# Designs tried in a protein design run: peptides against a protein of PDB entry 5HOI. Part 274

Target 1, 351 residues: chain A of PDB entry 5HOI
Amino acid sequence: FRYMPFSPAGTPFGFTDRRYLTMNEVGYVSTVKNSEQYSITVSFFDVGRFREYHFEDLFGYDLCFLNEKGTLFGQSKTGQIQYRPHDSIHSNWTKIIPLQAGERITSVAATPVRVIVGTSLGYFRSFNQFGVPFAVEKTSPIVALTAQNYRVFSVHYSQFHGLSYSLSELGTSSKRYYKRECPLPMSLPNINSDMKKDANLDYYNFNPMGIKSLFFSSYGDPCIFGSDNTLLLLSKWRSPEESKWLPILDSNMEIWKMSGGKETTDIHVWPLALAYDTLNCILVKGKHIWPEFPLPLPSEMEIRMPVFVKSKLLEENKAILNKKNEIGADTEAEEGEEDKEIQIPVSMAAE

## One batch from the design tools (peptide; made by RFdiffusion4, then SolubleMPNN)

Design b1_p25_8_s4 (from b1_p25_8, 13 letters changed)
Fold by OpenDDE base, seed 5:
Structure b1_p25_8_s4 (fold): chain B 351 residues (1-351), chain A 25 residues (1-25)
Amino acid sequence: as target 1 above (351 residues)
Amino acid sequence: MDDELFNQILESLKKKKEEREKKLE
C-alpha cells in the first residue's frame, strides 16, 4: 500500500498537464504543469463575493484545502505548507512540517480558526490560522482530513484494521474526542471489478482509498463519499451509543431513475458539499469519473432524508429565510451556532 | 454516450431545483 496525498474532490492529471487540487461549495483550485513549474489558480463559484487569483508554484503543491477565508497548500514529500488568505488584509505564511524518513503529509485541512496536518505515520499536527502550533498527537496513519470551525473529521488506515475515523474538537486549551478511531463502514475500491475500465486505474493510482470527498454538512455532520458513489452521513455523533453512518444518497441509483432506467455508465456524480437536503455536485460526462476542464456548473441532487428530518429542515429553512427578510441588510447577525443535531429517526432507514 | 441523455438528467436536476425553490416561497 502507498500513502498518497489526499485533498477533498481532488482530480488526477491523467493524460493532461492540468488537474484540480481540490473543490467544494466555495470554489475550485486548479494547477497546470508548465515545464518544471506549476501555475495554481484559485477560482470561486460566488464571483460577486470572491475574486479569482493565481500564483506560480515552485514547490509542486499536491495537497490543498479551500475555505471561505483562505486556501491551505501542502507538499507531501517536503513537508512545506502555505496558507493564503483570500483577502489582502492578512499575510500569507509558509511553514515546514518536520517529517521522518519515508513520512509523507497525507492530508491537510483549514478552517478560519484552525490548520490541521495529518501524516502517513499518524502524526496529527494542529495550528491556529496564523500557523502557531498547538499540539502534536500520534494516531493511526491518517489518509484524509476535513474540518469545520473547531471540528475535525479524520480518516485513518491500518493494514490490520482497515479504515477507521475520528471526530474531534480543537478548543483553545484541549482536544476533545466525540469519536476516536472507530470502524468506518466504507467499501474500499474493488480493483478487480473497477479495473475493467482503464480510466479507473489512473484514479485508483491517484486515490487508492477511493474517497472522492469528505466534508461537514451545513448542519455540522461528517460526510464521506466513497468509490461506491454512496453518500454516508454520521448521525447522532454527540451520543456515542446512538452514533451511526446513514447511506443518505445512492448517486448511481438517482442518476439511473432520472435517465428513465437507461444505461448511465458514462454519467458520474462528483461530490462538492452537502447543503441542507441537497448534495452539491458536478455531473460528469464521459469515461473519467472526475470532472475535466472547463469545470461544469454545480448541480444539486436531493438526498433521501427521513421524512421527519425533511419536514423539520423545511420549517427551519423557512424560519431562516423569514428572519433574513425581517432583519434588514445592516446587522451582521452573529450566526449563533445553534448546534441543531439532525435527529434522523431510526425507523425510516429501512424503507 | 448520447448527449441527449446527459442533457435530460441536467434538465431533470434543474427542474427539481426550481420546484424546491417555488415551495420555499
Scores: peptide ipSAE 0.545, ipTM 0.927, DockQ to the pose 0.450
Fold by OpenDDE base, seed 3:
Structure b1_p25_8_s4 (fold): chain B 351 residues (1-351), chain A 25 residues (1-25)
Amino acid sequence: as target 1 above (351 residues)
Amino acid sequence: MDDELFNQILESLKKKKEEREKKLE
């Protein structure tokens, strides 16, 4: 097995001189190859909130993670990482991650408060937003990372055990695990069935795990979008015994339904983020399963889970809390109620 | 690829979005 650099919703070069390093709900990062150099552009969907910027890349960054405060870049072979705040008030910083012989950075993630580096040998390195190191942990080989605030979702690969995942929180004093190297019930790309088209072989060589993207939902639930075009959400992750992966969207089935049951072999969903009850995505037209240039406008695809119950239950719970506060009951605000994971009824996932 | 089919899907997604937004108002 060959470990490849992974970035959320990153695209291959294919036969072109340009690709997307990453894309999400904030924006998209592109790189163009100019002889021995690269030109990187960081673009945003909200052009009123953010200003597009570009720079010359002499290192050939092949890893990227975009958030609302900055962009993290990485070079998988050299171990160089760079963080670039979007605001010019904050300084860029560069660091070299020490790599062993044959070790690669396989994934990077950044939040406004944490930077995470994962490697092919399973070194998990954590930093603050200024590049100050917290810890180095040895895990199973890391193939993908995403992060939101202090939480990290990591995907691991073993030749013997297949895919596993971890969910952890990087507090100020310690790392907490909610999940530690648990089995991930995601199908790997089937080389014999899926690779019949040359375009799929190019993508498989770029991303052997078929993980198109991984992210946290707007509610902080880990999400993964595989080669089967199914969105999986980790439900009840705070309760170890109740935690389960839910198939909340089959994007091929939704495209098929919207077509009126026609063949849709040249229409593809490219995942960006899960916002409430909608998958933010790019609808792709053509032979390649990934978006080309220029990037189409994002679309919103409704998920099958009635997460509308989650927003309504959050509003109802807020309304109940506000009514309790108006009734003047000096009941000690147990700090524990805000973190009550809304129980999604199992019955609504089966229709 | 049927360009009409692709546009039909985009219009369907747009219409569903507008219907959701109107239910939240």
Scores: peptide ipSAE 0.542, ipTM 0.927, DockQ to the pose 0.411
Fold by OpenDDE base, seed 1:
Structure b1_p25_8_s4 (fold): chain B 351 residues (1-351), chain A 25 residues (1-25)
Amino acid sequence: as target 1 above (351 residues)
Amino acid sequence: MDDELFNQILESLKKKKEEREKKLE
């Protein structure tokens, strides 16, 4: 087994000179190999809010995380990281992460307030958005990271215990765990069944865990999309005893239904984000399970949430929209966003 | 690969999106 650099929805080069380093709801980062150097382009879906930019990469960045404020790059072998704000107001910064012999950076994540680096030896390193370090923690080997605001979702791998996950909050003074190295009920890629097609072998060599992406939902719930093309959502994570993974979308089943029950072996879902009750994704046509160039427009696939959650979410969104329309008057009230736990009802299994 | 089938799925997803947007208005 080899630890490979993971980035959310990153694609392999395959037989090409170009790949996506990462993609999500904000945009996509591509790299093109130009002899001994790389050209990186940071592109956005909202072209009115953001401006596309490019730069020459002399380091060969193989890790990337995109957010609304900037892009974090990493080089898995050298330990170099670079943060590039999208605005011209804030400066780019670089840092070398100290690595032991044979250690690799396996994943990086960035929010507007935190930078996180995970390694193949299980070093979890946290920084602020300016690259000021907070702490170093030793965990099980980290294989994937994502973050939203102060929250971090980490996936760990042990040869003896398989996949585990942690959910933590990186406050100013301390790290809080909601979940710490709990079993992750995700299927690993089946080498014998899935590798019969050469295209799947290339992807497995690039991403041996089969984690196509992981993200937080718009409601702050950890999500993971594995090689089985099932979207898992961690429900009730604030309540340690009530927390459970919900299979909220089988994307293969949804494609099969939309086809009228035809064979859909050459149609694939590539996950970007979970926004409200829809998986934002790229619908991919071809032998490769990942998007090629140019990137198609994103599609929205409705998740199977219980009707009761959908109605409550619609009522809460209407209430938030109505409050935003009423607060069009002068008062800068610092209304602390009370983190109202969206209770996802259990009754999904009966439809 | 059936290009027609792929386009049918894209159109189905688009139509469902438009139906959701109309329910939010």
Scores: peptide ipSAE 0.545, ipTM 0.927, DockQ to the pose 0.448
Fold by OpenDDE base, seed 4:
Structure b1_p25_8_s4 (fold): chain B 351 residues (1-351), chain A 25 residues (1-25)
Amino acid sequence: as target 1 above (351 residues)
Amino acid sequence: MDDELFNQILESLKKKKEEREKKLE
């Protein structure tokens, strides 16, 4: 087994000179090989809010994470990272992550407030958005990272224990764990069954874990989309004993239904983000399970969880809070109540 | 690849989006 650089929804080169380094709801980052150099383009879906930009990459960045404020790049072998704000007000910064012999950066993540680097030896490195270091922690080998605000979802791999995950919050002075190296119930790619198509072998060599993407939902729930094309959402993660992975979408089944039960072996879902009750995704046509160039327009696929209950319960909880404030009950608004996880009724998790 | 089937799925996704947007209004 070899640790490969992972970026959310990143694509292989295949037989081409170009690939997507990453893509999500904000946009997509592409790289093109130009002899010994690379040309990187950062593109956005909201062309009114953001301007596309490009630059020459002399380092061969193979890791990327895109957010609303900037793009983080990494080189898995050299340990170089670069953060590029989308605005011209903030300066780019570059750092070298110290790597041991044979160590690789396996994943990077960035939010408007945090930068995270994970390695094949399980070094978890945290920084602020300006690259000021906070901490270095030793974990199990990191294979994937995503982050939202102060929260980090990390996937770990051990040859003995398989896949695990952590969910943590990176405060100013401390790291809090909601989950720490818990078993991840995701199926690994089956080389013998699924790899009969040459196109799948290229993807497996690029991404041996089959993690197409991982992200936080609009409600801050960790999501993962594996090789089985099932979207898993971590529910009740604030309650360690009650936390569970919910299969909220089988994308193969949904495509099959929309086809009228026809064979859909050449139609694939490529995940971008989970926004409310919809998976933002690229519908891919062809033998390759990943999008080619040019990138198709994103599609929205409805999830089976009645997330409408979570929005209604948020509105009801806001309405209850507003009524309590009108009644002049000096209940100290513990700043902690806005971040209470809405308990989804058990009956709705069974559909 | 059945281009018609792919377009049918895209149209189905689009229609479902439009139906959801109309329920939020």
Scores: peptide ipSAE 0.545, ipTM 0.927, DockQ to the pose 0.428

## One batch from the design tools (peptide; made by RFdiffusion4, then SolubleMPNN)

Design b1_p26_1_s1 (from b1_p26_1, 14 letters changed)
Fold by OpenDDE base, seed 2:
Structure b1_p26_1_s1 (fold): chain B 351 residues (1-351), chain A 26 residues (1-26)
Amino acid sequence: as target 1 above (351 residues)
Amino acid sequence: SVEEIIKKMEEDKDPSTLPRLLSLIN
């Protein structure tokens, strides 16, 4: 196992010179290799509210977090972080995070009021939006972070205990825990079954935990989207005894339904955010499970608990077809494979 | 077709499923 730098919905380079450092509901950050340097572009979905900008990156930032006020960058090996406000009125700031020998920054998060840095040794570092430090806490090794306002969702990994999560609030004087290193019931990538495709191996090497993204819902609930393509939401986290992870969407099942029950191997859901009852996502068509360039428009997918069983639906379809044949409906209706076009969710960019 | 079954099951989905799901979330 190797601790890799994680950013929400970040993509690998693969065999290309470009990748997405991060993407969410606000926009997407891309980086392009240019000899010994990188060119970073910060793009937005709301082009009326935000202006795209670019800069040269001499440090090779491999960590990124985008919010409505700015972009946080990090370099996992050097410990350098940079915050770039979207508004030119506010100055950029840079800081070096002290790292021990072999320590890596594994994840960064930023809100309009907090900056968080997590490391492979479990150092949790908190700052204000101006890079003024609050505290350093030692936790289990951090593999992923997201934050909304003062609230932080952290994912931890231990070789002995597997995946755990914490939910905390970073006040002015103290950190409050709602959840502290509780078991996370997320499936890890299965190397033996899933790695038969080279593209899956490339993604596993980039992200060994298979966490495609994590975010807070519009209601402020922690969400995580793993390698199983299931969206998990932490329900009732304010009540420790009642709190549970809900599988609110099986995206593989939804794609299978949208395809008319055809097994598709070339359509993939790439998660961005959860807004109310809809998963904001990129529908990826191709060999890679991640979006390539140019980025497709975001789509909405309604959240639905996975109640349906494919085998049962296929048996019911066979039973219906057998009944049609018994009624002497002309068998010469070659129900041609009407290439019934996959019902794609409405693009969020069309509203 | 499987699609007709899916469509019928989506139509027969208790319109309370999403509100119930949302009530389990909150």
Scores: peptide ipSAE 0.000, ipTM 0.329, DockQ to the pose 0.189
Fold by OpenDDE base, seed 5:
Structure b1_p26_1_s1 (fold): chain B 351 residues (1-351), chain A 26 residues (1-26)
Amino acid sequence: as target 1 above (351 residues)
Amino acid sequence: SVEEIIKKMEEDKDPSTLPRLLSLIN
């Protein structure tokens, strides 16, 4: 297994010279290869609140985290990190993270008050927003990080134990755990089923965990979106005995409903954030499961528990059609069988 | 409980339980 640099909703280069380093509800960070150099652009969805900016990257940043106050960059091999505030009032800062032989930075996260660095050896490093270190902790190998305010959601991987997660709060004097290296019930990418398309192999080589994104909801609940296109939310995390992962959205089911029950293979959900009851996402149309350039506008998808089975909805719709055909013998409308959209009840259709 | 609501959603196929589910997730 190779530890790869992870950033929330980051995309591979594929056969192109450009990719997204990260994207979320605030905006998107892109990088373009130009010979041995990179050009980074930080773009925002709220163009009235934020101004797009670009800079030359001489280091080849492969890690990124965007928040409302700044952007954190990292280089997985060299250990370099850079924080760039959006406001010109605060200076950029750069730091080198000491790495052991073969160690990589695997993920970075930043809030307005904390910077977090995780490594392939399980070093968890915490800083304030000015790059002043608080602590270094040794954990299981870190594969993904996200953070909101003082809270950190970390995903860990062990060859012996699989995926685990931690939820912690980084106070000024101490780290508190709400959850510490608990089992994460997320499915890993299935190489045998999914790798039939070259595009899926390219994505697997970029992100072998299949974690498309992880974030905190607007209510502060940890969320993760895996290769199965299911949004998992950690409920009741304040009560350690009652805490559980809830599958709050099957995005493949919602796409199937939106298509009138047609099996679509060219529409993909790319997750950004969860705001209240709505998943902010990019609807990707094409061969690749990730957004290309230019970036489509964000879409909203209402969260729905995957309670409905496609087969049952298809059977119910066939039964309704058969009853209509038994009653309506006299209307000659030979509208071809293949193009009849399945009438999904409006309450079950994604708006 | 969230489990009772999930079970009820599975049994009744009633999407109207979703707002109540959301109120228990938070």
Scores: peptide ipSAE 0.000, ipTM 0.312, DockQ to the pose 0.091
Fold by OpenDDE base, seed 3:
Structure b1_p26_1_s1 (fold): chain B 351 residues (1-351), chain A 26 residues (1-26)
Amino acid sequence: as target 1 above (351 residues)
Amino acid sequence: SVEEIIKKMEEDKDPSTLPRLLSLIN
C-alpha cells in the first residue's frame, strides 16, 4: 500500500498528458503536462457566474479542491499549497506545509472560510481562507478530505483498523467532533478480481482506496462514493448513537435500469455532488471508469434506496413475458433471454 | 423508523417512500 494524493473526483493521466485534478458541482480543474511544467485550467459549469482561467504550474500540483470562491492547489511531496480566489480582487497566496521525511500531503480541502491539509502521518492542519493557521492535530493517517463551510469530513486509513471517518466543525477557537475516527463501512477495491483489466489497475495505482469522491450534500450530510459505485450518506450525524451510513444510490443498479436491464460495461457514473434528492454526476461512456476530454455535460440521477434485488426484477419480468406468451402473441422467441429488453416499471425507471 | 420505511419500500415496491426516508436523514 502507498499513500497517494487524493482529490474529489480527480482522474488519472492514464495514457494521456492530461487529467482532471478535481471536479464537483462548481466546475472542473484540469492539468496538462507540457515537458517539465503543467498548464492548469479552472473551468466552471455556470459560465454566467464564473470565467474560466488558466495558469502555468511549475510545481506540479497533484492535489486540488474547488469551491465557489476559489481553488486550493497542493503538491503532495514538497508540501506547497496555493489558494487562488476566482475573483481577482482577492490575492493568491502560497504556503509551504512542513513535512517530515517520507510524509506526503494526501488530501486538501477548502471552503470560503477554511483551508484544510491532511497528511500520510495523520497531521491535520487548519487555516482560514487567507492561510492563517489555526491548529495542528495528529490523527490516524488521512487519505481523503472534504469540507463545507466550517465542517470537515475526513477519511482515515490504518493497517490495523482499515477505513475510518471523522466529522468535525472548525470553529474560531476549537475543533468540535461529531464523529471521531469511527469505522467507515465502505468496500475497498478487490485487487484479485478487478485487476484483470489494465484500466482498473491504472485507477487502483492512482487511487488505492477506490474513493471516487466525497462531498457534503446540499443539506450538509457527509457523502462518499466508493469503488462499488454506491453512494453512502451519513444519516443523523448530530446524534452519535443514531448516526448510520445509508446506501442511498446503487449507481450500477441505476445504469442497469437505464440500459433496459442489460449488463453494460461501458457506462459509468462519476460523482460530482448531491443536490437535494439528485446525484449530480458525469455519465462516462467508454473503457475508463473516469471522464476523459472533453468533459461530458453533467447529468442528474435521482437517489433511490437499493431495496430491489436484480434477480427478483428479472424473475418478475420473466413471469410477465411468460403471461404475455400464454395470451398468444406469436412474436418470434429466437433472441436469447439475455438480450430481451426488460420492461422496468415506469416507477423504477429513471425519468 | 428508517428500518420501517426501508421495509415498507421493499414490501410496497413504492419509491414514493424515499422522500420520507430523506426527511429522517435530515
Scores: peptide ipSAE 0.000, ipTM 0.321, DockQ to the pose 0.106
Fold by OpenDDE base, seed 4:
Structure b1_p26_1_s1 (fold): chain B 351 residues (1-351), chain A 26 residues (1-26)
Amino acid sequence: as target 1 above (351 residues)
Amino acid sequence: SVEEIIKKMEEDKDPSTLPRLLSLIN
């Protein structure tokens, strides 16, 4: 297994010179290769609140985290990190994270009050927004990080134990754990089934965990969106014994519903954030499961627990169609039944 | 319980249980 740099909703280059380093509800960060340098652009969805900015990157930043106050960049191999406030009032700062031989920064996160760096050897480093260090802790190898305010959601990987997660709070004096290296019940990418498409292999090589994104909900609950396109939310994390991962959205099922029950292989959900009861996402159409350039406008998808089975819906729709045909049986139209859009009940359709 | 809500969502097919689920998540 190879630890790869992870950023929330980051995209691979593929066959292009450009990719998204990260994206969320605030905006999106892109990088373009230009010979030995990169041009980075930080773009925002709220163009009234924020101004797009760009800079030349001589380091080849491969890690990024965007928040409402600034952007954190990292270089996985060199250990360089840079924080860039969106405002011109606060200065940019750069720091080198000391790395051991073969160690990589695997993920970075930033809030208005904390900067977090995780590594392939499980070094968890915390800083304030000015780059002043708080602590260094050694955990299981970190593969992904997100943070909101003082809270950090970390995903860990062990070859022996698979995926685990931690939920912690970075106070001024100490780190508190709500969850510490607990099993994460997320499906990993299946190399044999999913890699039939070259695009899936390219994405797997970029992100072997298949974690498309992780974030905190608007209510401050840890969320993760894996390769199975299921949004998991950590419920009751304040009660360690009652804490449960809830599958709050099967996005493949929702796409199937939105298509009128047609199997679609070219529409993909790319997660940004969970705001209340809606997944903010990019609907991607095409060969690649990730958004290309230009970025489509964000869409909202209502969260729904996957309590319904496609087969039962198809049977119920056949039964409704048969009843309609029994009532309508006087008129001749036998032939074209197979291509009829399945009328999904409004209560089951994403509004 | 979350299980009772899931069961009720399966039985009623009523998305109005979602706000109740969300209230139990927090």
Scores: peptide ipSAE 0.005, ipTM 0.319, DockQ to the pose 0.108

